# Peptides against a protein of PDB entry 6TME, part 306

Target 1, 324 residues: chain A of PDB entry 6TME
Amino acid sequence: NRLKRAYIALQAWKKAFYSDPFNTAANWVGPDVCSYKGVFCAPALDDPSVLVVAGIDLNHADIAGYLPPELGLLTDVALFHVNSNRFCGVIPKSLSKLTLMYEFDVSNNRFVGPFPTVALSWPSLKFLDIRYNDFEGKLPPEIFDKDLDAIFLNNNRFESTIPETIGKSTASVVTFAHNKFSGCIPKTIGQMKNLNEIVFIGNNLSGCLPNEIGSLNNVTVFDASSNGFVGSLPSTLSGLANVEQMDFSYNKFTGFVTDNICKLPKLSNFTFSYNFFNGEAQSCVPGSSQEKQFDDTSNCLQNRPNQKSAKECLPVVSRPVDCS
Target 2, 324 residues: chain A of PDB entry 6TME as posed
Amino acid sequence: NRLKRAYIALQAWKKAFYSDPFNTAANWVGPDVCSYKGVFCAPALDDPSVLVVAGIDLNHADIFGYLPPELGLLTDVALFHVNSNRFCGVIPKSLSKLTLMYEFDVSNNRFVGPFPTVALSWPSLKFLDIRYNDFEGKLPPEIFDKDLDAIFLNNNRFESTIPETIGKSTASVVTFAHNKFSGCIPKTIGQMKNLNEIVFIGNNLSGCLPNEIGSLNNVTVFDASSNGFVGSLPSTLSGLANVEQMDFSYNKFTGFVTDNICKLPKLSNFTFSYNFFNGEAQSCVPGSSQEKQFDDTSNCLQNRPNQKSAKECLPVVSRPVDCS

## One batch from the design tools (peptide; made by RFdiffusion4, then SolubleMPNN)

Design b2_p28_6_s3 (from b2_p28_6, 18 letters changed)
Fold by OpenDDE base, seed 1:
Structure b2_p28_6_s3 (fold): chain B 324 residues (1-324), chain A 28 residues (1-28)
Amino acid sequence: as target 1 above (324 residues)
Amino acid sequence: SEEVKKFHNLFLDPNADLYKKYKEYKAF
């Protein structure tokens, strides 16, 4: 009986709670799991006459505890939303049995360990939110081989390089922000055919921006701020026909910010502050447009306010990185 | 667009239900 398995799983989970401040699991008593707060039942996909646990929503419950292996008995769960809790430990490998998993949100918890590779086992997964945890180590390249719609990785402890497989991703939104990613952005990034938003904020990324970024025709948000990027902005950025928000602030970029970037047709905000740019086109000057907002603060620009000193600029500007 | 700006800012809100907001965003 599928509901009996669900009962075992949910009772095991209740036992794994260290604190339930809102008494969310207070009614988790007895065999009628479909009456449990945060448990949602639906007809099984394989047999509409059978009622199964199809979803879990414990968002914002502030529950402290862990995910026990018995959760693998929830084989019919397609929606698993447990954000804004205090769950700790690792994501159980037993969740590989949840083959219907479609949306997995464990964001804003205290999960640790490597990337939850169990997520790679879910063939129907479309939404992965693991942000605001303590996941660490390398991002498995296979994550981008999955037909995901959205991937939220921000505010974790991920390290190493961004996998070259990123170009295979079908995701429209990917967040890498506030991790420890290093190395270059892969040139394969230009192959992300569905990409609308990508965020690299606050990593240890370095090197030149790949020219292939200019192939991201559907990108509306590109934020690479607070990294160690060097060289000039790729001239191919003129290809970002749909970019609205672009941020390159807090890097080590050099060279000239060109008209072809600042005149992008949908550009609303372009922040390139806190770099070593030594020139900008008139179209890039803050206040030059009523439709666009620019920030050129703390560069090496002549005749602009709030720029770096010559002492700070000269060592960097005199040694431009060739990205060709 | 305002929708782009609105959604973009949500990923840094630890309490946001992004799965709902993402669906809303993609509907625009």
Scores: peptide ipSAE 0.503, ipTM 0.918, DockQ to the pose 0.860
Fold by OpenDDE base, seed 4:
Structure b2_p28_6_s3 (fold): chain B 324 residues (1-324), chain A 28 residues (1-28)
Amino acid sequence: as target 1 above (324 residues)
Amino acid sequence: SEEVKKFHNLFLDPNADLYKKYKEYKAF
């Protein structure tokens, strides 16, 4: 039966624990898996008279161990939350059998290897959180073909370029922060119809910002800080009618910061510090508005405090990158 | 909004249960 399969899986997992400091699995004894701490049963979707393991919640259990292949027997699991543990190794391919997977949170663990491509096999997946691990290599383009609501990739070891398929994403939140992504932001980014928050912080991204960012009319947070972006800010950023938080700090941007950007109707915070901007509109000056916060620190601005020296500015400002 | 700012900061908290907070955020 389905609960017998769940018992086999959960006992295999208990055996795969190296440390359970809170004795979370102490009651994982006997066939009544629905009584196990962190195991949640519900009526099966296909037969309401049958009780199945529908969810796992081991968040904050500080368990050391790995995910054994027998977890693939948990075929009724829709919710898998195991954040803030010390699980290591790879996400087993046998989890492809968990076709009801809806929320997958393995954040804040010690997982390694490539992107867990098993996540691509789940047709109903809406929430993917793999942040704060050691996942490496390329992000598979197919992740953005999924009908996801949220994708958290931050604080890993992902490298290579951001896939052009990003424009197909239905996600409202996507985090790339604190990886090793390189290359340009794809022009297809403007096609992200549901995007509210996107974060690129602390990568090796470069080139010009695509003009198509201005098509992100639903975006409330856009953070591209701590990268290698060059050129001027796109004039099309005036299209960001709902942006509240915008950060371009710690890049190599040049040119003039315009009124059309600083007067965005919902803009609350705009940080463009630690660049090579050589001018700003009066509306961009810190303290010019009571409703908006600006930071223009460490640019090449005239008559502003805390700017770079002429010696630092001249080599960069005299060689502007044309993004047209 | 304060809700946007509050949620935005949570992705850098390794201990946050984002799936719960995301649902709350999307309700606004």
Scores: peptide ipSAE 0.515, ipTM 0.920, DockQ to the pose 0.839
Fold by OpenDDE base, seed 5:
Structure b2_p28_6_s3 (fold): chain B 324 residues (1-324), chain A 28 residues (1-28)
Amino acid sequence: as target 1 above (324 residues)
Amino acid sequence: SEEVKKFHNLFLDPNADLYKKYKEYKAF
């Protein structure tokens, strides 16, 4: 009986709670699991006459505890939303039995250990949110082989390089922000045909930006701020016909910011502050457009306010990185 | 667009229910 298995799982989970400040699981008593707060039942996909647990929503419950292996008995769950809790430990491998998993949100918790590779076992997964945790180690390349719509990885402890498989991703939104990713952005990034928003903020990324970024025709947001990128901006960025928000601030970029970038047709905000740019086109100057906002603060620009000193600029500007 | 800006800022809110907002964003 599917509901009996669900009962075993949910009672095991209740026992795994260390604190339930809002008494969310107070009504988790008895065999009628469909009456449990945050538990949602629906007709089974394989048999509409059978009622099953199809969703969990414990968002914002501030529950302290862990995810016990018995959660693998919730085999009919497609929606698992447990954000803004204090769950700790690792994501159980037993969740591989949840083959209908569609949306998995464990964001804003205290999960630790490596990337939850159990997420790779879910064939129907479309939405993965693991942001604001303590996940660490390498991002598995296989994550980008999955037919995901959105991937939120930000505010974790992920290390190593970004996998070259990123170009295979079908995701429209990917966040890498506030991790410890290192190395270059893979050239394969230009193959992300569905990409709308990508965010690299606050990592240890370095090297030159790949020219292939200019192939991202559907991108509306590109944020690479607070990294160690070097060299000039790729001339191919003129291909970003739909970009609205672009941020390259707090890097080590050099060279000239060109008209072909600043005149992008849908560009609303372009921030390139806190770099070592030594020139900009008139179209890039803050206040040059009523429709576009620019920030050129703390570069090596002549006749502009709030620039770096010659002492700070000369050592970097005199040694431009060749990205060819 | 305002929709792009609105959604983009939510990923840094630890309390945001992004799955709901993402569905709304993709409907535009």
Scores: peptide ipSAE 0.515, ipTM 0.921, DockQ to the pose 0.837
Fold by OpenDDE base, seed 3:
Structure b2_p28_6_s3 (fold): chain B 324 residues (1-324), chain A 28 residues (1-28)
Amino acid sequence: as target 1 above (324 residues)
Amino acid sequence: SEEVKKFHNLFLDPNADLYKKYKEYKAF
């Protein structure tokens, strides 16, 4: 009986709670698991006459505890939303039995260890939110081979390079922000056919931006701020016909910010502050447009306010990195 | 768009239910 297995799983989970401040699991008593707060039942996909646990929603419950292996008995769960809790430990490998997993949100918890590779085992996964945890180590390349719609990795402890497989991703949104990623952005990034938003904020990324970024015609948000990028902005950025938000601030970029970038048709905000740019087109000047916001603060621009000193600029500007 | 801006800012809100907002975003 599927509901009997669910009962075993949910009772094991209740025992794994250290604190339930809102008494969310107070009604988790008896065999009627479909009456449990945050437990949602639906007809099984393989037999509509059978009721199964199809979803968990414990968002914002502030529950302290861990995920026990018995959660692997919830084989009919497609929606698992447990954000904004205090769950700790690792994601159980037993969750590989949840082959219907579609949305997995464990964001804003205290999970640790490597990337939860069990997520790679879910054939139907579309939404992966593991942000605001303590996941560490390398991002497995296989994550981008999956038919995901959204991947939220931000505010973790991930390190190493971004996998070259990123170009295979079907995701429209990918966040890498506030990790420890290093190396260059892969040239394969231009192959991300469905990409709308990509965020690299606050990593240790370096090197030149790949020219292939200009192939991202559907991108609305491109944020590469707070990294170690060098060289000039690729001229191919003129191809970003749908970009609305673009941020290159807090890097080591040099060269000239061109009209072709600042005149992008849907550009609403372009921040390139805290770099070493030595020139900008008139269309890039803050206040030059009513429809666009620009920030050129703390560069090496002549005749602009709030720029770096010649002493700070000269050592960098005199040795531009050639990205050709 | 305002929808793009609103969604973009939500990934930095640790309490946001992004799965709901993402569905709304993709509907545009």
Scores: peptide ipSAE 0.516, ipTM 0.921, DockQ to the pose 0.835

Design b2_p28_6_s4 (from b2_p28_6, 18 letters changed)
Fold by OpenDDE base, seed 5:
Structure b2_p28_6_s4 (fold): chain B 324 residues (1-324), chain A 28 residues (1-28)
Amino acid sequence: as target 1 above (324 residues)
Amino acid sequence: SEEVEKFYNLFLDPNADLYKVYKEYLAS
């Protein structure tokens, strides 16, 4: 009966294909769904004697189409990988019936509409990749209440502020890059106990960086480049004992870049170019270290090459933002 | 580390299968 339901779902999906350039679904004929290309069967978790559809992998198939509601009949699916296709429309709410969902990858498609809230209904979800789509609107705060390991949101049309619930997240990797997020980074960010990599690249984020970033002692990557951040870098950044890649370029930062930041023990690359910094410690100067790489280009530094003109610097440097 | 740099760059590749790389990252 489970495989019969899967057959109905998969045939409905095949009918929802507008183009299948690699003929991926050419063998999607007949009741033996376990032989279908990109369909993987396994023993059911509740009854090992029963074979069920446990996974879908249509990655890189360049299929044009949509996800029909009948996909909700695939109730045993734990792995759903359909990246690098041309699927459009919305993620069906009927997928709430897929209670075993563990990995959900719909990246590099043409999905539209708000955040797919059906993802919030999956109790066992660990991996969420919705990057490179056309999702829009607000990020639901509840996403960070889930026990996710990885959250990829980059290259969408998300807007509004980053939820304060971010501090509750158990994720080791979170990407916000290339959206329309605005406002400040929440102070609760310092409570992300498992965080290793976080990327904010290319948003409309603003304000001062919260001091609580310095509590992220497990972070290896912190990239906040291409935003509207202001003020000085927090002195608490000296607490990032494991940071290897740090990027603050293309912002509106001011003040002095200190030794305590540039001498971080695991720091490999630190880019703070295209800001309005008016001073840096000797340890921050490019070429000062063999094991570390720095970029101080296009700031307001004295006696350094490729800096902004006095005309560009003076209006900003003379009116520093107080973050205290 | 090489693993950190690899993963850091791959999230911007729309064609990358991040779930595979992420599993390797967790195992390191």
Scores: peptide ipSAE 0.535, ipTM 0.927, DockQ to the pose 0.819
Fold by OpenDDE base, seed 1:
Structure b2_p28_6_s4 (fold): chain B 324 residues (1-324), chain A 28 residues (1-28)
Amino acid sequence: as target 1 above (324 residues)
Amino acid sequence: SEEVEKFYNLFLDPNADLYKVYKEYLAS
């Protein structure tokens, strides 16, 4: 009976295809759904004698269409990978019935609407990839209350502030890049105990960097480039003992880039170009280390090449933002 | 590390299967 429900769902989905360039669903005929291309069956968790549809993989199929509500009948699906298609519309709320959802990848599609709150209903979700879509509006704070391992939100239309609940996240990787997030990075960020990589690239974030960033001992990648951050770099960044990639480029930072940042033990690349820094330690100078790469281009540094003019620097440097 | 750098660069590739790469990253 579970496979019959799956059949109904999959046939409804096939009917929802506008284009199938690779004829991926050509063999989606008849009741034997386990033979369908991109459909994977496994023994049910509650009854190993029953075969169920446990996974969907339609990655890179270039299928145009939408996700019909009948997909909610795929109640045994734990893996849903449909990236690099041309699916449009919204993620159907009926997917809340997929209580075993573990990995949800709808990246590189044409989905629209608000954050797919149905993802919040999945108790076992560990991997959420919704990047490269047209999702919009605010990020629900509850996303960070989930026991997720990875959250990919980049290249969407999300706006508003980053929720303060971010500190509750168990994710090791979070991408905010290329959205319209605004406001400050929450101070609670320092509580992200499992965080390895966080990317804020290309948003409308502003204000001072919170000192609490320095508490992110496990961070290997911290990229806050292409925003509107102001003030000096927090001295607490010296606490980033495992950071390898750090990018603060294309902001409005001021002040002095210190030795304690540039001498971070695992630092391999530190980009702080296109800011208004008015000084740097010798350890921050590009070429000063064979093990570390630095970029200090287009700041307000003295005796360095490719810096901003005094005319550009003076109005900003003379009005330092106090982040204390 | 190579794994960190690789993963850091892949999230901007719209065609990347990040779930596979992420699993590899976790295993390293």
Scores: peptide ipSAE 0.527, ipTM 0.923, DockQ to the pose 0.845
Fold by OpenDDE base, seed 3:
Structure b2_p28_6_s4 (fold): chain B 324 residues (1-324), chain A 28 residues (1-28)
Amino acid sequence: as target 1 above (324 residues)
Amino acid sequence: SEEVEKFYNLFLDPNADLYKVYKEYLAS
């Protein structure tokens, strides 16, 4: 019975393909869905004597089409990987029936519309990859209330502010890169207890960096490049004991880059180029360390190469933003 | 670490299978 439902779903999906250049679904014929290319069966969790469709892997199939509502019949699917295709439209709400969903990868497709709120309905979801699509609008705050391990949102059309609920996230990796997020980074960010990597690259974020970033002791990657951040770097960044990659380039930061930041014990790469910093400690100078790489290009530093002109610097440096 | 750098760069590759790499990352 479960495989019959799966057959209905998979045949509906095959009909929803506009193009299958690698003939991936060529063998999607007949009731033996477990033999279908990219379809994986396993014993059901509730009855090991019954085979069910537990996984879909159509990664890199370059299939053009859409996800039909009948996919909601795949109620035993825990792994759904369809990256690097040309699927369009919206994620069907009928997927709420897939209560075992654990990994959902629809990255590198042509999906549109708001955040797929159906993902919020999956109680066991750990991995969410929706990057490289055309999802738009606000990020629902509830995404960070979920026990996700990884959240990849980069390269979409999300806008508005980052939800304050971010501090509730249990994710080790979160990517916001290349969206249209605006406003400040929430102060609650310091409460992300499992965070290792966070990326804000290429948004419209602004304001001062919250001091609470310094509470992220397990962070290995912190990239806030290509935004509109202002003010000085928080002194509390000295608390990032495990940071390896740190990037603040292409912002409007001012002030002095301190020794306490550049001497972080695991720091491998620190890029703070294309800002308005007016001083740096000797430990921050590129070439000062064999173990660390620094980039101080295009700031307002004295006696350093490739800096901004006084004409460019003076208007900004003379009016520093107070982040206190 | 090499693992950190590798993973850090992969999220920008639209063709990357992040779930595989992430599982390895979690195991390290």
Scores: peptide ipSAE 0.547, ipTM 0.927, DockQ to the pose 0.839
Fold by OpenDDE base, seed 4:
Structure b2_p28_6_s4 (fold): chain B 324 residues (1-324), chain A 28 residues (1-28)
Amino acid sequence: as target 1 above (324 residues)
Amino acid sequence: SEEVEKFYNLFLDPNADLYKVYKEYLAS
């Protein structure tokens, strides 16, 4: 009996709660699991006459505890949302049995350990949100081989380089922000055919931006701020026909910011502050357009306010990195 | 667009239910 298995799983989970401030699991009593708060039942996909636990939604419950291995008995669950709790430990490998998993949201918890590789075992997964946890180590390259729509990795402890497999990703949104990623952005990034939004904010990324970024014709948001990028902006960025939000601030970029970038047709906000740019086109000057917002603060620009001193600029500007 | 900007900011809100907003974003 599927509901009996669900009962075993949910009772094991209730037992794994250290604190339930809102008494969310107060009604988690008896065999009628479909009446449990945050538990949602639906007709089984293989047999419409059978009712199964299809979803869990414990968002904002502030529950402290861990995920016990018995959760692997919830084999019919397609939606698992536990945002804004205080669950700790690791994601159980037993969740590999949840082969219908479609949306997995464990964001804003206290999970630790390596990337939850069990997520790679779910063939139907479309939405992965593991942001605001303490996941660490390398990002598995295989994550980008999956047919995901969205991947939220931000605010964790991930290290190492961005996998070259990123170009295989079908995701429209990917966030790397506020981790410890290092190295260069892979040249394969230009192959992300469905990409709309990508965010690299606040990592240890370095090197030159790959020219292949200009192939991201559908990208609306590109944020690479607060890293260690060097060299000039690629001229191929003129290919970003749909970019609305672009941020390169707080890097070590040099060279000239061109008209071809600042005149992008959908560009609404372009921030390139806190770099070492030594020139900009008139179209890049803040206030030059009513439709576009620019920030050129703290560069090495002549005749602009709030720029770096010559003493700060000369050592960097005189030794530009050649990205060719 | 307003939808692009909205979603761009929400991923930094640890309390946001992104899956709901994302579905709306995909439908736009």
Scores: peptide ipSAE 0.533, ipTM 0.924, DockQ to the pose 0.816

